# Peptides against a protein of PDB entry 3B8E: the designs that were tried, part 231

Target 1, 230 residues: chain A of PDB entry 3B8E
Amino acid sequence: PFLIFIIANIPLPLGTVTILCIDLGTDMVPAISLAYEQAESDIMKRQPRNPKTDKLVNEQLISMAYGQIGMIQALGGFFTYFVILAENGFLPIHLLGLRVNWDDRWINDVEDSYGQQWTYEQRKIVEFTCHTPFFVTIVVVQWADLVICKTRRNSVFQQGMKNKILIFGLFEETALAAFLSYCPGMGVALRMYPLKPTWWFCAFPYSLLIFVYDEVRKLIIRRRPGGWVE

## One batch from the design tools (peptide; made by RFdiffusion4, then SolubleMPNN)

Design b1_p30_2_s3 (from b1_p30_2, 16 letters changed)
Fold by OpenDDE base, seed 1:
Structure b1_p30_2_s3 (fold): chain B 230 residues (1-230), chain A 30 residues (1-30)
Amino acid sequence: as target 1 above (230 residues)
Amino acid sequence: LPVIKLNTSIEERLKLRLEALEKLLKELLE
């Protein structure tokens, strides 16, 4: 998310405090849950044929999986970010290169895509309004990712949700998201303004798409063992 | 904070900021 902010010169989609909450709050319990779930997954059940080369391959596969999950989460967050800003009059194309004027405290007539002028204070309210739903979107996407990552080849419908640690992780991150979104003072302390309940559902189509995509991928892998999709 | 319009040059914006800062500094020193 921060790299895209720098490259595209868009208004800041995710605050530093929100990043800390993701890294320390939402990622720890899911990561622990996945570490325990890996003991049940096909990755750990396959005895390494060659202990030196297979350990390296497994570490690379784990690193790639975490990297892919992070990219998917970022895409979901950016989707929500662009939707919120578009609803407030800022279309995605207009946001490109807008950061310099957006962050300038002395410019109080920044125009949106429809010619409406926005004061610095109004712009910052809209910017900070994006932080909470970005965080919530990551949590909702993590629900799908945690369910999907349970197995490399098996469908979620085949293995089920038997891992108590995974379930605990889902509740913990959801409780944290609710606390940060609705607790009084979070807007001032964390720059996370309260969300309308409808924003929790903004990521659901995206999570469903990821879920369907992964199930289709797994189906292809099962039907064509040794294919390029592995 | 003074309101600066988008149509102002970078030089004019910098000048206005400098003048505002000088005024604030003067007020703090009095």
Scores: peptide ipSAE 0.018, ipTM 0.522, DockQ to the pose 0.211
Fold by OpenDDE base, seed 4:
Structure b1_p30_2_s3 (fold): chain B 230 residues (1-230), chain A 30 residues (1-30)
Amino acid sequence: as target 1 above (230 residues)
Amino acid sequence: LPVIKLNTSIEERLKLRLEALEKLLKELLE
């Protein structure tokens, strides 16, 4: 997200607080889940013929899959960002290169895609309005990970432990998202303005996309049990 | 042109702007 902000020179899609929450909250839960999954797999799976190489391969595959899911999550966040800005009159194409003028407090007549002039204050309100929905989108997309995790393992017991950690993490993230979104003063203190409830649903298409992605992945694995997609 | 409130849909904003422009045009033509 931050890289796109720099490269495309678009208004900042994520606040520092949201970035921190993602890095410390949302990314840690999957990492912990993966660590537990590896530990459980090491305990429950037959010793791989070559433990070092097979573990490394599995870790790489899991990391790759997670990286791809993370990419989809980021796309979901950006989608929400672009939707919000578009609803406020800024089409995606217009946002390219707009950062310079957007962040200039002396320019109070920045035009949107429809010729409406925006003051610096108004622009910042819109910018900050994007921060929380982006985070919420990530959280909602992560709900799909729960469904994915439930369907990955045949063992109810293995699913249970991973699900507990993941569920706990998702609840924590959701609670944090709700707190940041609706607690009075968060807009001023954290530059995260309150969300309309409708924005919680904006991520659902991407949750579905992740689900479809995982099902396709599983299908490929089933068709090619020795494939790199495991 | 009036500053349009942020909580309006793009369509509503465009409508309001159009109405404002029409009003302005009317005033200029009088």
Scores: peptide ipSAE 0.021, ipTM 0.500, DockQ to the pose 0.041
Fold by OpenDDE base, seed 3:
Structure b1_p30_2_s3 (fold): chain B 230 residues (1-230), chain A 30 residues (1-30)
Amino acid sequence: as target 1 above (230 residues)
Amino acid sequence: LPVIKLNTSIEERLKLRLEALEKLLKELLE
């Protein structure tokens, strides 16, 4: 998300605090899950396996899978961002290169796609209105990851421990999202304005997309064991 | 689309735009 902000010079889609919450909250649970899965796999290793090669391959495969899911999550967040800005008069094409004028507090006549002028304060309200829905979208998309993990044909022990950690992590993320969205003073302190309940549902198509993507991937893996899609 | 005042809230701006679009739609259907 931050890379696209720099490359496209669009208004900031996520606040720094929101990014920190994602990095600390959302990435920690997968990392812990991977650490436990590796530890359990090492216990189950039969003597003839090369521990370095098998561990590296498994880490790479898992890293790639989580990387792909992370990209889909980012796309979902950006979709929500562009929808909110478009509803407020800023079409996606108009946002390209707009950051310089958008962030300038002395420019109070920035025009939207329909010729309406926006003050600095009004622009910042719209920007901060995007931060919370973007974060919530990521959290809702991560709910699909829970379903994906439950449907994996891993060992019952691995799946049980992984599911508990993942469920706990998703609960924490959801609680954090609710806290940031609805706690008084968070709009001023964290630049996250309160979210209308309808925006929680905007992410559901992307959750479905991830679910379908994973089911298709699993189907391909089942049909072609050892393929590049693993 | 009507020119909206700078001091208008986001909600009011959206309402005015919606009303303008509804009026236009009505005119097109007549």
Scores: peptide ipSAE 0.019, ipTM 0.457, DockQ to the pose 0.028
Fold by OpenDDE base, seed 2:
Structure b1_p30_2_s3 (fold): chain B 230 residues (1-230), chain A 30 residues (1-30)
Amino acid sequence: as target 1 above (230 residues)
Amino acid sequence: LPVIKLNTSIEERLKLRLEALEKLLKELLE
């Protein structure tokens, strides 16, 4: 997320506090749950013919999977960010390079895509309004990602939600998201303004898309064993 | 603090900021 922020010079989509909450709060339990589930899956797999090589391959596959999940989560968050800013008059194209003027407290006449001028306070309110939905979007996308990552080859519908740690992680993430979004004082303390309930649903189409994409991917892998899509 | 227009040159913005800071400093020192 920060790389896109730096490269595109857009207004900050995700605050430092929200990033810390994601990295320390939301990602830890899911990561542990995935590690346990992979260990269980590996136990169920035939003994590795070469334990050293298979362990290295597995670690690389895990790292790639986590990297891909993180990228998908970031894309979901950015989608929500751009939607919110577009609804407030800032089209994505207009946001490119706007950061310098956006963060300048002395400029109180930053124009949106429709010619409306925004004061520093007004645009910071909009920016901070994006932080909470970005975080919530990541959590909602993580629901799909965790369900998807549970099975490498089998459909989620075939294995079911048997991993209690995963279920616990999902509830913990959701509870944390609700706490950060609706607890009084979070706007002042964490610069996370209260989230309208409708924004929780903004991520659902994206989560569904990821879910469908992964199921299609798994279907292709099942039909063509040994393909490059593993 | 003076509101700086978006079309103001960087030099003019810096000058206005400097003047505002100098005024603030003067007020703090008095």
Scores: peptide ipSAE 0.018, ipTM 0.467, DockQ to the pose 0.211

Design b1_p30_2_s4 (from b1_p30_2, 17 letters changed)
Fold by OpenDDE base, seed 5:
Structure b1_p30_2_s4 (fold): chain B 230 residues (1-230), chain A 30 residues (1-30)
Amino acid sequence: as target 1 above (230 residues)
Amino acid sequence: KPVIVLNTSVEERLKLREEALKKLKEELEK
């Protein structure tokens, strides 16, 4: 996300707090997945043929999966960002290269895609309005990731302790998103403006995409037993 | 300075865009 911001010179899609919260959430999901895979490997009494190699392969597979999922999450966040800015008069094409003028507090007449002039304060309100829904989008997409992790190897019902960790992770992320989105003063303190509840649904297509992606991945793994992506 | 109403209707924004485009065309013809 930060790389696109630098390359495209668009207004900042994420604040420092949202980045930190995403990093915390993104680290939690891999940790949960690793805990699940280790526990599943322990339940599968099949002696790893080579425990060092199998562990390394598993860590690489997890890393690759999370890398791809992270890219989809970022795309979902950026989609939400562009939709919000478009609804406020800034089409995606117009945002390219706009950062310089956007961040200049002395320029109070930045024109949107419709010729409307925006003051610095108004621009920053819109920018900060994007931070919360970007984060919320990531959280909603992570729900799909966590549910996918739950369904990977064992039936949903047999993963008692694992399910508790998963549910706790989902609850923590959702509670954090709700707190950051709706707690009074978060707009001033954290530059996270309150989000209309309707914006929570903007991430659902991307959550579905992740589900489809993981099902396709699982199908590929099932069809090619012993491939590099086990 | 046009008071930016963050809640400007799509129709009003489209009108503003058309007006802005007309002004730009007029400036290019000058």
Scores: peptide ipSAE 0.020, ipTM 0.406, DockQ to the pose 0.057
Fold by OpenDDE base, seed 1:
Structure b1_p30_2_s4 (fold): chain B 230 residues (1-230), chain A 30 residues (1-30)
Amino acid sequence: as target 1 above (230 residues)
Amino acid sequence: KPVIVLNTSVEERLKLREEALKKLKEELEK
């Protein structure tokens, strides 16, 4: 997310504190996944042919999978960001290169895509209004990740939601999202303004996409045992 | 100052802007 902000020179989609919170949340998912994969590997009594190479290959595959999932999460967040700004009159194309004028406190006549002038204060309110839904989008997408991370090879539909650790992770992220979104003072402290409940649903298509992606990945792995994607 | 309210939808904002422009034209013709 931060790299796209620098490259595209768009208004800041996330604050520093929100980035830190996301990083903390995203680090938990790999840790849980690794714990479950190790448990699944231990249950699957197939002795790794070469424990060192198989472990290294697994770590690389996990890293790549999480990298891809992280990219999808970022895309979901940016989608939400662009939707909010578009609804407020700033089309994505117009946002490119706008940061310089956007961040200038003395420019109070920045025009949107429809010729409406925006004061610095109004622009910052819209910018900060994007922080919360971006964060919420990532959290909702991470719900899918937590469910996916339960097993490496088995379908999510086969395992169900019986795992207490998975449920705890979902509650923790949801509670954090709710706290940051609706607790008084978070707008000032974290630049996260409260969201309408409808914005929570903006992430659902991306969560579904991640589920489909993972199920397809797992299907490919199951159909091609010993392939490069194992 | 912006004429259009911050949290208004794009469609509503466009409508309000068109109305504002119409009023300005009418004032200039008087």
Scores: peptide ipSAE 0.015, ipTM 0.403, DockQ to the pose 0.042
Fold by OpenDDE base, seed 2:
Structure b1_p30_2_s4 (fold): chain B 230 residues (1-230), chain A 30 residues (1-30)
Amino acid sequence: as target 1 above (230 residues)
Amino acid sequence: KPVIVLNTSVEERLKLREEALKKLKEELEK
């Protein structure tokens, strides 16, 4: 996400502190995935043909899957960012290269895509308005990620949501999102302004996309045992 | 606390600007 910000020279979609919070939250997903993968391996009683190579391959595959999911999460966040800015008059094309003027405190006449001039304060309000829904989008997408991390090979529909750890993880992320979004002072401390509840639903298509992606991945793994996607 | 003005359509903002510009013109013609 930060790389796209630098390359595209767009207004900052997410604050640095919020990025750190996301990074800490996302680290739970691989840990949970690894814990359940060990449990699935133990249940499957498949004698690892070569336990050292199989562990290394497994770690690489988890890393690749996490990288792909992370990219989808970032894309979801950026989509929400661009939607909010577009609704506020800044089309994505107009945002390209706008950062220099956007961040200049002395320029109070930055025009949007419709010729509306925005003061520095107004621009920063819109920017900070994007931070919260970007974060919330990532959290909602992570809900799907936590659900899919419960099982590596089996469909979520087959094992159900009876795992207390999964429920706890979902609760923790939701509580964190609610805290960061609605706790007094978070707007000042984290530059995250309160989000209308309706914006939580903007992330759902991306959560569904990750869910479908994982189910397709699992289906491929089931059809081609020992393939590179495992 | 700036309430996220996400609810004002671009059209409503343009209308408000046109009204503000009209008022400014009227003030300048006075």
Scores: peptide ipSAE 0.009, ipTM 0.377, DockQ to the pose 0.040; fails the geometry check
Fold by OpenDDE base, seed 3:
Structure b1_p30_2_s4 (fold): chain B 230 residues (1-230), chain A 30 residues (1-30)
Amino acid sequence: as target 1 above (230 residues)
Amino acid sequence: KPVIVLNTSVEERLKLREEALKKLKEELEK
């Protein structure tokens, strides 16, 4: 998300605190998963034929899988961001390169796509209004990822503890999202304005799309075992 | 345009903006 912000020179879609919360959440789950897989591999007395290469390959595969999931989550967040800004008068094309003027406190006449002038304060209110639904969208997309992980044909025992950790992680992220969205003072402290409950549902079509995409991917993998899409 | 995602009604947001505009006008007439 931060890289797209720098490259496209658009208004900041997420606050620094929310980015840190996402990064911490996304790093913790893989770390726990890796620690559990190592513990389970140690219990399952299969001597890895080449422990260094097999460990490196597994770490790379896990890193790539979580990297792809993270990119999909970011795309969902950006979709919500662009929808909110478009409904407030800023079309995506108009946002390209707008950051310089957007962040300038002395420019109080930035025009939207419809010719309406926006003061610095008004622009910042809209920007900060995007932070909460972007974060909420990521959390809702992570729910879909949990369902996807639950449907993987790993051993029932491996799935049990991983699922508990994933469920706990999602519960924590959801509780954090609710706290940041609705706790008094968080709008001022963290620049996260309270979100209408209806906007929690805005991410569901995207979550469904991810679910369908993963099911199609799984079907392709099942039909072509050993193909490029593993 | 009112911010659409705020957990406030459109009417309440418009009222707050009108009140803010009135205060600004009163300060400018002073």
Scores: peptide ipSAE 0.014, ipTM 0.377, DockQ to the pose 0.034; fails the geometry check

Design b1_p30_3_s1 (from b1_p30_3, 27 letters changed)
Fold by OpenDDE base, seed 1:
Structure b1_p30_3_s1 (fold): chain B 230 residues (1-230), chain A 30 residues (1-30)
Amino acid sequence: as target 1 above (230 residues)
Amino acid sequence: EKKEELLKKLEELFQELLEKVKKLIEEARR
């Protein structure tokens, strides 16, 4: 998020406090849940032929997979951000380069894409309105991430959701997202304004995309064992 | 039409889930 913020010079889509909530709150329990997940039967049965090379390959593959999933996750967040700003009159093209004027408290006549003037306070309200749905989008996409990370090669449909700890992790993330979104005072404390329930659905297409991506990836791995996609 | 119906069902399910979570949060505040 910060890289795009710097490169595109757009208003900040996700606040620092919200980022901390993601890193400390949403990622920790799922990570623990995954750590307690039963190793895929294929991983346990295959003794590493060469522990050093096989570990390195596995770490690289995991890193690449998480990197790709993380990019899709970020795209989902940014999509939600752009939709919200567009609904408030700021089209994506207009946001490019707008940061300097957006963050200047002395400029109270920043125009949106339709010529409406926005005060500094109004702009900050809209900015903070984006933080919650961005966070929620991340959580919803993480549902897909957690489910797909359960299996390395097998389809999610084959292994199912047997891990109670994983289910608890998903519930905890959702509960945290709901708490941060709807608890009174969070708008002031965390700069996260209440979210309309409909905004939760903005992330669903991206969750589906991650599922499809992972299933296709796994299908390719199953059809071409030893390929570069492993 | 099937896609819209599925989306509506998902929306309803999600609303129910949100209401349950809200209720749980309210109960916890109590």
Scores: peptide ipSAE 0.000, ipTM 0.237, DockQ to the pose 0.020
Fold by OpenDDE base, seed 5:
Structure b1_p30_3_s1 (fold): chain B 230 residues (1-230), chain A 30 residues (1-30)
Amino acid sequence: as target 1 above (230 residues)
Amino acid sequence: EKKEELLKKLEELFQELLEKVKKLIEEARR
């Protein structure tokens, strides 16, 4: 998200505090859950032909898959960000290069896509209004990510939801998202303004996309063992 | 209050880093 922020010079879609909440609150418990997850029975039954090369290849493939999933997560967050800004009068095309003027406290007449002028304070309120939805979008997309990470080759439908720690992680992430989104004072303390419950649904298509992507990926791996798609 | 101060300091540090990276990118484009 920050790389796109720098490259596109758009208003900051995700604050540092929200990133810390993601890293410490939403990613840590899932990572622990995955560490305790027993290897798939099919992986354990296959004798590694070459334990050194096969481990390295598997680690690279996993890293690539997580990279692609991370890209989909980022796209989901940015989608929510652009929708909120568009509802407030800032179309995506208008946001390109706007950051310099957006962040300038002395410019109180930044025009939106419809010619409405926005004060610095008004702009910052809108920016901070985007932080919570972006965070929540990431959490909702991570639901799918956590579920798919349970298996490397098998479908979620085949492996089932047996990992209690993973399920706990899903609830913890959701509870944290709800707390940060609706607890009084979070807007002032964390620059995360309250989120309308309807915004939770904006992430669902991307969560579904990740799920479909991973199921298709796993299907390809099962049909073409040894391909680059692992 | 201490937690809020720490969060503000972290935010400031991150903003400084972002500004440095932006300057480096601008210098590299030049």
Scores: peptide ipSAE 0.000, ipTM 0.224, DockQ to the pose 0.023; fails the geometry check
Fold by OpenDDE base, seed 2:
Structure b1_p30_3_s1 (fold): chain B 230 residues (1-230), chain A 30 residues (1-30)
Amino acid sequence: as target 1 above (230 residues)
Amino acid sequence: EKKEELLKKLEELFQELLEKVKKLIEEARR
């Protein structure tokens, strides 16, 4: 998220402190849960023929667990960010390069995509309004990501939810999201304004899409082992 | 500005810590 912020020069979608909360509070427990996850039955059934192949499989699993989750989380968060800003009059294209003027306290007439002028205070309110939904979106997307990362080839329905640590991680993430979203003072402390309950649902279609996509991907892998989708 | 700089430094430190933890987890799997 921060890299995209720098590259695209858009208003900051997520505060630094919130990013730290995600990294330490949200990602750590799931990562640990995946570390202790039993190797997929398909991985265990492969006779250790070539130690190089086993290393490659492990690296691929790690890459999927950490790289894919992070990327999908970022995409989900940015989706929510762009939706909120678009609803407030800032279309995605208009946000490109806007950061410099956005963060300038002396510019009180930043125009949105419809010609409405925004004061610095108004801009910061809408920016901070994005922080909580962005975070919650990441958490909701992580639910799907954690479930899909449990197995490489097997369907979630086949593997089941046997990892108690993973389940605990999901609850912990949800509790943290609720705490950060609704606890009094978080708006001042973390610049995360209270989340309207409706915004919790904004991420669900995206999570469902990821879930369906991953199931389809796994289905393709099962049908065509060694294909380009692996 | 100083606060923002401190927060950035903290972020960098935490990222380094996370990377170390990830490496440790990878080593423990080996």
Scores: peptide ipSAE 0.000, ipTM 0.246, DockQ to the pose 0.026
Fold by OpenDDE base, seed 3:
Structure b1_p30_3_s1 (fold): chain B 230 residues (1-230), chain A 30 residues (1-30)
Amino acid sequence: as target 1 above (230 residues)
Amino acid sequence: EKKEELLKKLEELFQELLEKVKKLIEEARR
């Protein structure tokens, strides 16, 4: 998210402190949970790997998994960000390069896509309104991503939800999201304004899509080992 | 048993993290 912010020069979609809370609070426990995931039922059927390359292969696999999760989370968050700004009059095309004027406190007549002028205070309210939904979207998408990352080949239904650490991680990240979204003073402290409860459900279709896509991918892998989708 | 111990440790770690975050927020408000 932060890289896109710099490259596109758009208004800040998520505060730095909130990003830190995601990295430390929501990603750490799930990452540990994946390390203690139950072995896939097909692991015992695999030939022993070369001991010299085994560590490197495992590191690459882990890196790819985390990279994909992070990318999907970012896409979901940015989708929510653009929807909220569009609802407030700022179309995605108009946001490109707008950051400099957006963050300038002395410019009180920044125009939206419809010609409405926005004061600095009004712009900051809209910006802060985006932070909470962006964060919540990441958490909701992360639910699906964590579940699908339990296995490479097996369906979630085959592997099951036996990893208590994963379940705990999902609960804790959700509790943290609720705390940051609704605790008094978070609007001032973290620039996260209270979220309407209905916005929790906005990311569900996206999470479902990812889940279905991954299950289909895994199904193809099971039917055609060594295929291009591995 | 080892899994239960690990869960307890993770819970403790999470609580410590939350407390640290709360303190940082309080410090930032000063």
Scores: peptide ipSAE 0.000, ipTM 0.246, DockQ to the pose 0.012

